# Peptides against a protein of PDB entry 6RO1, part 109

Target 1, 216 residues: chain A of PDB entry 6RO1
Amino acid sequence: LGKEIEEYIHKPKYCLPFLQPGRLVKVKNEGDDFGWGVVVNFSKKSNVKPNSGELDPLYVVEVLLRCSKESLKNSATEAAKPAKPDEKGEMQVVPVLVHLLSAISSVRLYIPKDLRPVDNRQSVLKSIQEVQKRFPDGIPLLDPIDDMGIQDQGLKKVIQKVEAFEHRMYSHPLHNDPNLETVYTLCEKKAQIAIDIKSAKRELKKARTVLQMDEL

## One batch from the design tools (peptide; made by RFdiffusion4, then SolubleMPNN)

Design b2_p21_3_s4 (from b2_p21_3, 6 letters changed)
Fold by OpenDDE base, seed 3:
Structure b2_p21_3_s4 (fold): chain B 216 residues (1-216), chain A 21 residues (1-21)
Amino acid sequence: as target 1 above (216 residues)
Amino acid sequence: PNAKLIFVKIEDGKIIIEEEY
């Protein structure tokens, strides 16, 4: 179900309007989880399918990601690797295929105009970490229906199944079924996507209330 | 410099942009 939602969100038809500079996005490549990064820009590359001559455009997004320092030494020949949890890492602008975006946030950061200096790139990491502190339940996601405007009936059915599952899970806390812990971990990840949308709407309302209180 | 945080919400077909400093 969460993976089925990702299959809609990462489609260029739906996500490109939201890939503005400063947009927070999650990047995953196979076993490599980069976590949250920041969109710098995107480009459309014309690709021709070898067998049909049909234009199959590749969309590449440049994302500022926390990379391991070791991967930077080999950056001429090897793909960037995510920083280990225990390392500081270094923020690098990495070209990413749009289908590797696992999540898109409602949050957009202001980014420095010049990202060549390491200090400017590392300042963006501090901003991401500050956003993460303000959102202890997770960085707010774009709603694929309400925010991204996806009208696909397949997605609506997936979301309805997630919501119906969440409602059943909250109405009947099966605290004692060990098979439910595995379903809960998968459904907490899925529920966390839908609750991150709904709690993001609540935390946006709280943040607006806090901003109104700090302006008073 | 605190990065200007822009919250983008779409409600009733309107884009609500909330900016935090």
Scores: peptide ipSAE 0.179, ipTM 0.715, DockQ to the pose 0.092
Fold by OpenDDE base, seed 1:
Structure b2_p21_3_s4 (fold): chain B 216 residues (1-216), chain A 21 residues (1-21)
Amino acid sequence: as target 1 above (216 residues)
Amino acid sequence: PNAKLIFVKIEDGKIIIEEEY
């Protein structure tokens, strides 16, 4: 379910309107999870399929990501690696194929105009960390239907299944059915994205209320 | 695109959250 939603949201047809500078996005490349980064810009590259002559445009998004210092020492030809959890790392602008976006946030940051200075890039990391602190249940996601306007019936059915699952999870105090836990571990990994969307809409309302309360 | 946009600015250690519709 979560992976099925991901397969929709990373499609250029749906996500490009939301890849504005400052948008929070999650980047995952194979085994490398970069976590949350910030969109700097995107570019359309004209690619010609060698066998059909058809124009297959590649979309590359430049994302400010927390990279390992070791990956920065490796020549300009090696792919950047994510910083280890215990490592400070360094924020770098990394060109990412749009299909490697695993999540898109409703949050958009104000970013420095010049990202060449290390201090300006690291200030964005502080901003991400502060957003994460304000959203303990996770950074708010764009709703693929309500926010992104995806009309695909397959996606609607996936979301309905997730919502029906969430409703069952909250309405039934799960008596110890061990067969439910195995379905839960597979469905939780899948439902986590939809839980993150709904919890994030609620947390956004709470965080707004807290900010209004801190100004009182 | 009527997506609820949340702009987050950090100034002087304070988070400013602005919602745009």
Scores: peptide ipSAE 0.115, ipTM 0.739, DockQ to the pose 0.635
Fold by OpenDDE base, seed 2:
Structure b2_p21_3_s4 (fold): chain B 216 residues (1-216), chain A 21 residues (1-21)
Amino acid sequence: as target 1 above (216 residues)
Amino acid sequence: PNAKLIFVKIEDGKIIIEEEY
């Protein structure tokens, strides 16, 4: 269900209107979780499918991501790697295929116009970390139906299943099924996405307060 | 300079940027 929701959200048809500069997005590439980054821009690349000659447009979003310093040494040939949790890392603008966006936040950051200086890029990391501190239950997500306007009946059914599952989890603490942990980790990720959508809407409704990040 | 946090609310299909100044 979380993956099923992700499959809708990362579709260019739905997500492109929300990929404005400063939008918080979560990036995952296979085993590499970059966590939350900030959209810098997006571009449409014309790609021709080699077998059909059909124009298959590739959408590339430039995302400011926390990268390992080791991965930067070979940046001409190697894909950027996420910073380790204990590593300081460095914020870098990474070209990301739109389907690698695992989440889109309702939060948009003001970003420096010039991201060439390291200090300007690292200032954005401080802003992301402050947002994370302000949202201990997770960074607010765009609602795929209410915010993104996705009318797909498949997605509506997925969300209804998540909501019905959440309601059942809250009404029946299934404490006793050991197969629940694997189903729960998938369903908690699903439920957490739906809770994060609903709670994020409520928190965005409450957090009308512009967080003046005071002078640090 | 801390980046200004902008909350984007979508109401009636419009993106409303709530900047509290």
Scores: peptide ipSAE 0.026, ipTM 0.598, DockQ to the pose 0.136; fails the geometry check
Fold by OpenDDE base, seed 4:
Structure b2_p21_3_s4 (fold): chain B 216 residues (1-216), chain A 21 residues (1-21)
Amino acid sequence: as target 1 above (216 residues)
Amino acid sequence: PNAKLIFVKIEDGKIIIEEEY
């Protein structure tokens, strides 16, 4: 369900208007979770589809991400890697394909004009950390319907299923399952999904009141 | 300098911009 929402959000037709400088975004690539980064800019690259010869525009967003210092040494040949949980890391501007955006925040940060100095990049990390501290339930997400204007009926159905799933998860406290460890790992994934969904839903609950008025 | 934080929320079809310093 969270992944199904991500599949809408990361589409260029929906997300590009919200990829302004300073926008907080989550980046994930092939199991590498960079967490929250900050949009610097985006570019449209011409790409030719190998099978059709059709011009398929590739959208690349430059995102200031917390990277492993080890990955910086090989930056000429290897893709940037996320900082390990216990690593300080370093903020780097990384070119990211737009479809690798897993979330877009309602939060925008002021970013320094010059990101060449390490101190300027690290100042942005401090700002992200302060936002995270202010939002213990997670950084607020753009509402895909109300904020992003996504009219797709498939997305509306996904959101309804998510809401119904959350309601069921909160109404049935998992107090009595003896396989706690497997349930905990699933519950941490579900709780992280439920936090990401609850942050989305707290915003959605305010905005669903508007959708009922236009159908009348 | 504290990064100017801009919260963009849409409430009731209106974009609410909250700025925190």
Scores: peptide ipSAE 0.229, ipTM 0.742, DockQ to the pose 0.096

Design b2_p21_4_s1 (from b2_p21_4, 13 letters changed)
Fold by OpenDDE base, seed 1:
Structure b2_p21_4_s1 (fold): chain B 216 residues (1-216), chain A 21 residues (1-21)
Amino acid sequence: as target 1 above (216 residues)
Amino acid sequence: MPKIGEYTEISELREELLASL
């Protein structure tokens, strides 16, 4: 379910319109979870498929990510690695293939125009941490249907299954199966994140409507 | 305080970004 939604979101056809400078994105490469970073820029690279001569464009997004200081010393030849949980790390602009985006937030940050100074890059980390404090249940995601406009019937069926599962979980408190509790805790965290996204979006729409009413 | 950026209306920014591609 969650991985199936991710497979739609990271497709260039759907995500490119949302990769504006300052957009919060989550980056994961295999075992390396960078967590939340900020889009700086994106580029289209012309790639030619070796067997068909067809243009297969590669999309690279420059993301400001929290990297380990050890990986930066070897950065002439080695890929950047995520900072350890207890490490301060350093924010670096890392070129990332668009398919490595595991999540896209509705949140967009203001970024410094000059990211060459370490202090400017580290100020963005403080901004991400402040967003995380404001959203204890998780940073709000873009809705793949309502925000991203994905019309794929496969995705709609996945979302309907998630909603039906969430509704069944909330409507049936009475099955004492201990294997259900672990699946319930993971699905409740995910359901709570989806409800909190919907509530936060509704509150933000109300707050913006109130701000627009006070400016009239 | 770092200005937590406005929730940008995704509709307007979609057209600008598609025009920059």
Scores: peptide ipSAE 0.029, ipTM 0.613, DockQ to the pose 0.136
Fold by OpenDDE base, seed 3:
Structure b2_p21_4_s1 (fold): chain B 216 residues (1-216), chain A 21 residues (1-21)
Amino acid sequence: as target 1 above (216 residues)
Amino acid sequence: MPKIGEYTEISELREELLASL
């Protein structure tokens, strides 16, 4: 379910409009979780499929990521690796394939115009950490339907399955209470309240995202 | 320094989409 949503969001067709400089994105490459980084820019590379001669554009986003110091030494020959949890690391601009974006935030940060100085890159890490402190339940994600405008019926069905699963998970009584009808009406009210809380959290998140864009 | 690729085609879609948010 969560992975199925990711498979829609990371498609260039849907995510490219939201990859503005300063956008918070989560990057994951196989076993390497870089966590939250900041978009610096993106580029379209012309790629020719070797078998069909068809133009298959490769989208690369430059993301400011917290990398291990070992990655800096090997950066000429090896791919960047994420900083260990206990490591300070260093913020580096890393070229990332767009399909490696595991999440896109509604939050956009102001970034220094010159990211060549280490101190300017490390200042962005402090800003990410400040956003994380302001969102203890996690950095707010773009909604694929309401914020990203994705009209794909496959995604809508996945979201409906997630919502129905969340509803079932919240409606699974841990105990056999015999009044099923009253529990169903309370579960529908609780599901409607959960949808209304999710909607109110979206509205509060939109309002808070706008407020944070003005306060950052 | 990787060269700044041309921003043109997706910047227009960004402004329209930001105006719709």
Scores: peptide ipSAE 0.015, ipTM 0.491, DockQ to the pose 0.052
Fold by OpenDDE base, seed 4:
Structure b2_p21_4_s1 (fold): chain B 216 residues (1-216), chain A 21 residues (1-21)
Amino acid sequence: as target 1 above (216 residues)
Amino acid sequence: MPKIGEYTEISELREELLASL
C-alpha cells in the first residue's frame, strides 16, 4: 500500500512539477535512509539503454541531505551515507535519482542563495528540524490525487483499498472489554486529534505553506 | 540554477556518486 503509492509519486511525469527549490523531500537509497532533505535543483540527463539504443532520460534531483562526516572524508571512494542518529552530520548537496524520493512534502522552505558556506547549509538543517517540531506526527505529504493531480486508476484503487482498510480497523468491534469506554474515549480523542492533525495538515497543505526561515 | 559542484566539496565525485545511486 504505502510502497504502491510511492511507485506512482516518484515517477518523473508526476513529481517533477513539485521539485521546486526548497521543496522538502525524503530520500531513501536501499538501506540508507537520509530522511528529510531540501530540493536545490533538478536536471535531465540523456541516457541510452545499452540493449535497445533507446533514449531513457535520467532525472537527477540535487537534494540537500544530512550526511555522515565519515562518508564525506571517504567520498573519493564511497557514496554519501546518511548521518547516524547520534551524529550531527553535515548538510551536503547530493545528486539523487528521482526514483529514490520516498516522499514529497507540501512544505517548501526558503533556502540560502549560496549553499557553499557550511553555515548556510546547516541553517537549512535547523529549518527542517523546526518544521519537524511543528509537525510531531510527521511532515505533511503531497496528496497524489488532490495536489499532484495523478489520475491513474491503479492509484485510485490503491487509495480506496487503504481507506477501506482504515475504515475496517476503526469498525472492528472491541465490543466486550469493560474498559472500552476509556479506551474509546482515548481512541476517539486520538482519532479526533488525528482528524484535527489531518485537517490542520490539509489546511497547511492547501496554503502551499512557504515557510520563511525567519519565521521558523 | 546553481550546479552541485558550486555547493559541495564532493562536486568532483558527482558522476561517481550518481553511478552509485
Scores: peptide ipSAE 0.010, ipTM 0.404, DockQ to the pose 0.034; fails the geometry check
Fold by OpenDDE base, seed 2:
Structure b2_p21_4_s1 (fold): chain B 216 residues (1-216), chain A 21 residues (1-21)
Amino acid sequence: as target 1 above (216 residues)
Amino acid sequence: MPKIGEYTEISELREELLASL
């Protein structure tokens, strides 16, 4: 279900209008979870399919991500690695293929005009951390239907299945299984998170709240 | 390594994409 939604959201035809500078995005590359970063730029690359000669455009988004300092030493040839949880890391602008975007937030930050200074990049990490504190239940996502305008019936069916599953989980009387209470509290948290995300999205959408860095 | 072809700037790509919607 979550992965099926991701497969729609990361399609260029749906996500590119929302990849504005300052947009919060989550980046995951296989086993490497970078967490939340900030869109700086994106570009279209002409790619020729080796077998058909057809132009298959690759979309690359430049994302400011928290990277391991060790991975940056070989930055000319090696892919950046995410900072360990215990590591301070360093914020770096990383070129990311659009299909590696696992989530897109409704939140958009102001970013420094010059990201060459380390302090300017690290200031954006402080802003991300402040957004995370303001949203303890998780950074609000763009709604794929209401915000992104995705009309795909497959996606609508996936969302309806999620909503119907959540509703059935709420409507099932808590049978006295103590292991169900932990799963139910996680699912109640998740669906309270979904409601709080929907309410916070409505407030954030109403407020057009670009979080100013000066207020963080 | 995919051959990095010509880059189109963000502004143009957004306008093209918004015009195609």
Scores: peptide ipSAE 0.014, ipTM 0.493, DockQ to the pose 0.038

Design b2_p21_4_s2 (from b2_p21_4, 10 letters changed)
Fold by OpenDDE base, seed 3:
Structure b2_p21_4_s2 (fold): chain B 216 residues (1-216), chain A 21 residues (1-21)
Amino acid sequence: as target 1 above (216 residues)
Amino acid sequence: MPKIGEYVHYSELKEELEKLK
């Protein structure tokens, strides 16, 4: 179900308005999880479908990602690879197809104007890490319905199924069925995404209320 | 709190989260 939500949010018609410079996004490419990066820019590329001659525009987002040092050395011949968990890595601007965005945050960071210096790129990593420290349960996500304005009935049904599943999970302590734990972990990750959206909205509403109260 | 489309510095997020605790 989390994957089903991802299939909606990574569609250009929905996500492009939110791919502003500084937006936090999560990037996954097959088995490579880059984790959270920062949008630098995006571009539309003309593509022609070979069989129909129909214009099929490709959208490429330039994302500042933590890459392995090895991948940077081989950057001329090989695709960028994520830094290993124990590796410092290096922040690099990587062109990413928009469909490889697995998550989009409500958070938009200030980024240096010049990302050519390594120190400027690494400063962004420090900012991401600081955001992660502030959100121990995960970086807040854009709500696909309330924030992204997706009106697709298919997505609404998916969200309803997630909510119904969450409600059933909390109402029925499913016995320690290991298959249920895997589904539960996937559904908890999905539920955590939905809860993180709802919690982030509640926190956003509370903080906005607190900020408005401090300005009064 | 991060507003959609607005730049937010992580320090601003800290202050808002600390007020919620």
Scores: peptide ipSAE 0.019, ipTM 0.516, DockQ to the pose 0.141; fails the geometry check
Fold by OpenDDE base, seed 4:
Structure b2_p21_4_s2 (fold): chain B 216 residues (1-216), chain A 21 residues (1-21)
Amino acid sequence: as target 1 above (216 residues)
Amino acid sequence: MPKIGEYVHYSELKEELEKLK
């Protein structure tokens, strides 16, 4: 179900209006999870479909991502790799195909105008980390329907199914699981997380979802 | 029509983006 939602949100027709500079986005490329980064810019590249000759624009978003230092050494030949969990890494502007965006946050950050200095890029990481601290249950996501304005009935049905499933999962205690208490605790935590995210979204919406780096 | 291989930056797509909202 999460993947189904992702298939909608990463479509250019839906996400492009929200890919403003400073927008928090999550980037995942196959096995490489870069986590949360910040949109710097995006570009439309004219492409031609090989089979039809029809113009098929490719959208590339430049995202500040935490990359491994090793990936920087081979930047001419190798794709950027995410920093390891134990690695500090370095924030780099990475061109990413829009369909590789796995999540889009309601949060926007003010970013330095000049991202050439390492310190300016690393300051953005500090801001992301501060946002994460403020949202221990996860950075708030744009609502595909309410925030992104997606009117697709298929998505609405998916969301309804998710909500119904979550409701059923909470309403039907797995009485026969020996780890019932653990499951309940996890379910309660998940429910609380969902509430907290919803609350956080409302608060951010009231604050126009734009956070200054200096305010973080 | 944009030329094949040409990149158009966000600022140039503002009108297109407004049509998508």
Scores: peptide ipSAE 0.018, ipTM 0.486, DockQ to the pose 0.036
Fold by OpenDDE base, seed 5:
Structure b2_p21_4_s2 (fold): chain B 216 residues (1-216), chain A 21 residues (1-21)
Amino acid sequence: as target 1 above (216 residues)
Amino acid sequence: MPKIGEYVHYSELKEELEKLK
């Protein structure tokens, strides 16, 4: 269900309006999870489908990502790899196909104008880490319906199924089924992310409502 | 209702989160 939502979110027609400089995004490529990075820019490239000859534009987003230092030494010949958990890594601007975006945050950061200095790139990592500290339950995501304005009925049905599943998971006492626990821990992480998004949105809405009430 | 396309900068979010504490 989470993957089905991702298939909508990473479509250029939906996500491009939200890929402004400073937007937090999560990048994953074939088992390589880079975690959260920051959008620097995006570009449209002309592409021709090999079999149909139809023009299929490719969208490439430049994302500042935490990369392994080892992969950077070989960067002339090899693709960047994510930093290992115990590695500090280095922030690098990596060109990423838009379909490799696994998540898009509601949060935007101010980024340095010049990202050539290592210190400027590493300062962005500190900012990401500070955001993560403020959101212990996870960085808030854009709502595909309310924030991104996606009107697709298929997506609405998927979201309704996710919400119904989440509601059932939280309303039913955790049956000690060990296979349910692994699915529940992944679904609880996703559901906790969704609840934390909903709670963070409610808190942000409450904060906005409180800010609006303090301005009244 | 938050308007579609409103961006919350971290600085603004920081101020809002500090007011909630």
Scores: peptide ipSAE 0.019, ipTM 0.424, DockQ to the pose 0.091; fails the geometry check
Fold by OpenDDE base, seed 1:
Structure b2_p21_4_s2 (fold): chain B 216 residues (1-216), chain A 21 residues (1-21)
Amino acid sequence: as target 1 above (216 residues)
Amino acid sequence: MPKIGEYVHYSELKEELEKLK
């Protein structure tokens, strides 16, 4: 269910209006999880489909991501790799396809005007870490319906199923059936994404309040 | 243009970003 929601939010027609500079986004490329990064800019590239000659525009978002130091030593032709959990890493601006965005936060950060200096890029990592400290249950997500304005009936049905499932889990503590544990672990990951969306709505109200406090 | 996921030094991106403005 969480993956089904992701399939909607990473579509350019829905997410592009929210890819402003400073927007927190989560980037995942196959097995490479970069975690949370910050949007710097986005661009539209004209691509021509080889078979139909139809214009298939590719959208590339430049995201400041925490990369491994090893990936920096490799040739400019090699793909950036995420920093290991125990590695400090280095913040780098990485061009990513928009469909590689696994999450979009309601939070926007102020970023330095010049990201060329390493210290300026690393300061953004400190800002991300501060946001994570303020949201121990996870960085708040944009609501796909209320914030992003997605009107797709398929998405609404997915969300309704998630909400109904969450309600059933809370109302019936099925403590007794051991075969439920394996279904629960897969459902817990999916339910955690749904809980993360619902908690994100509550936290969005808190996040707007917290970001306004730094302007006072 | 750098390949998707290619490490591009920000100095190189700045020129591309300025051309997109």
Scores: peptide ipSAE 0.011, ipTM 0.347, DockQ to the pose 0.037

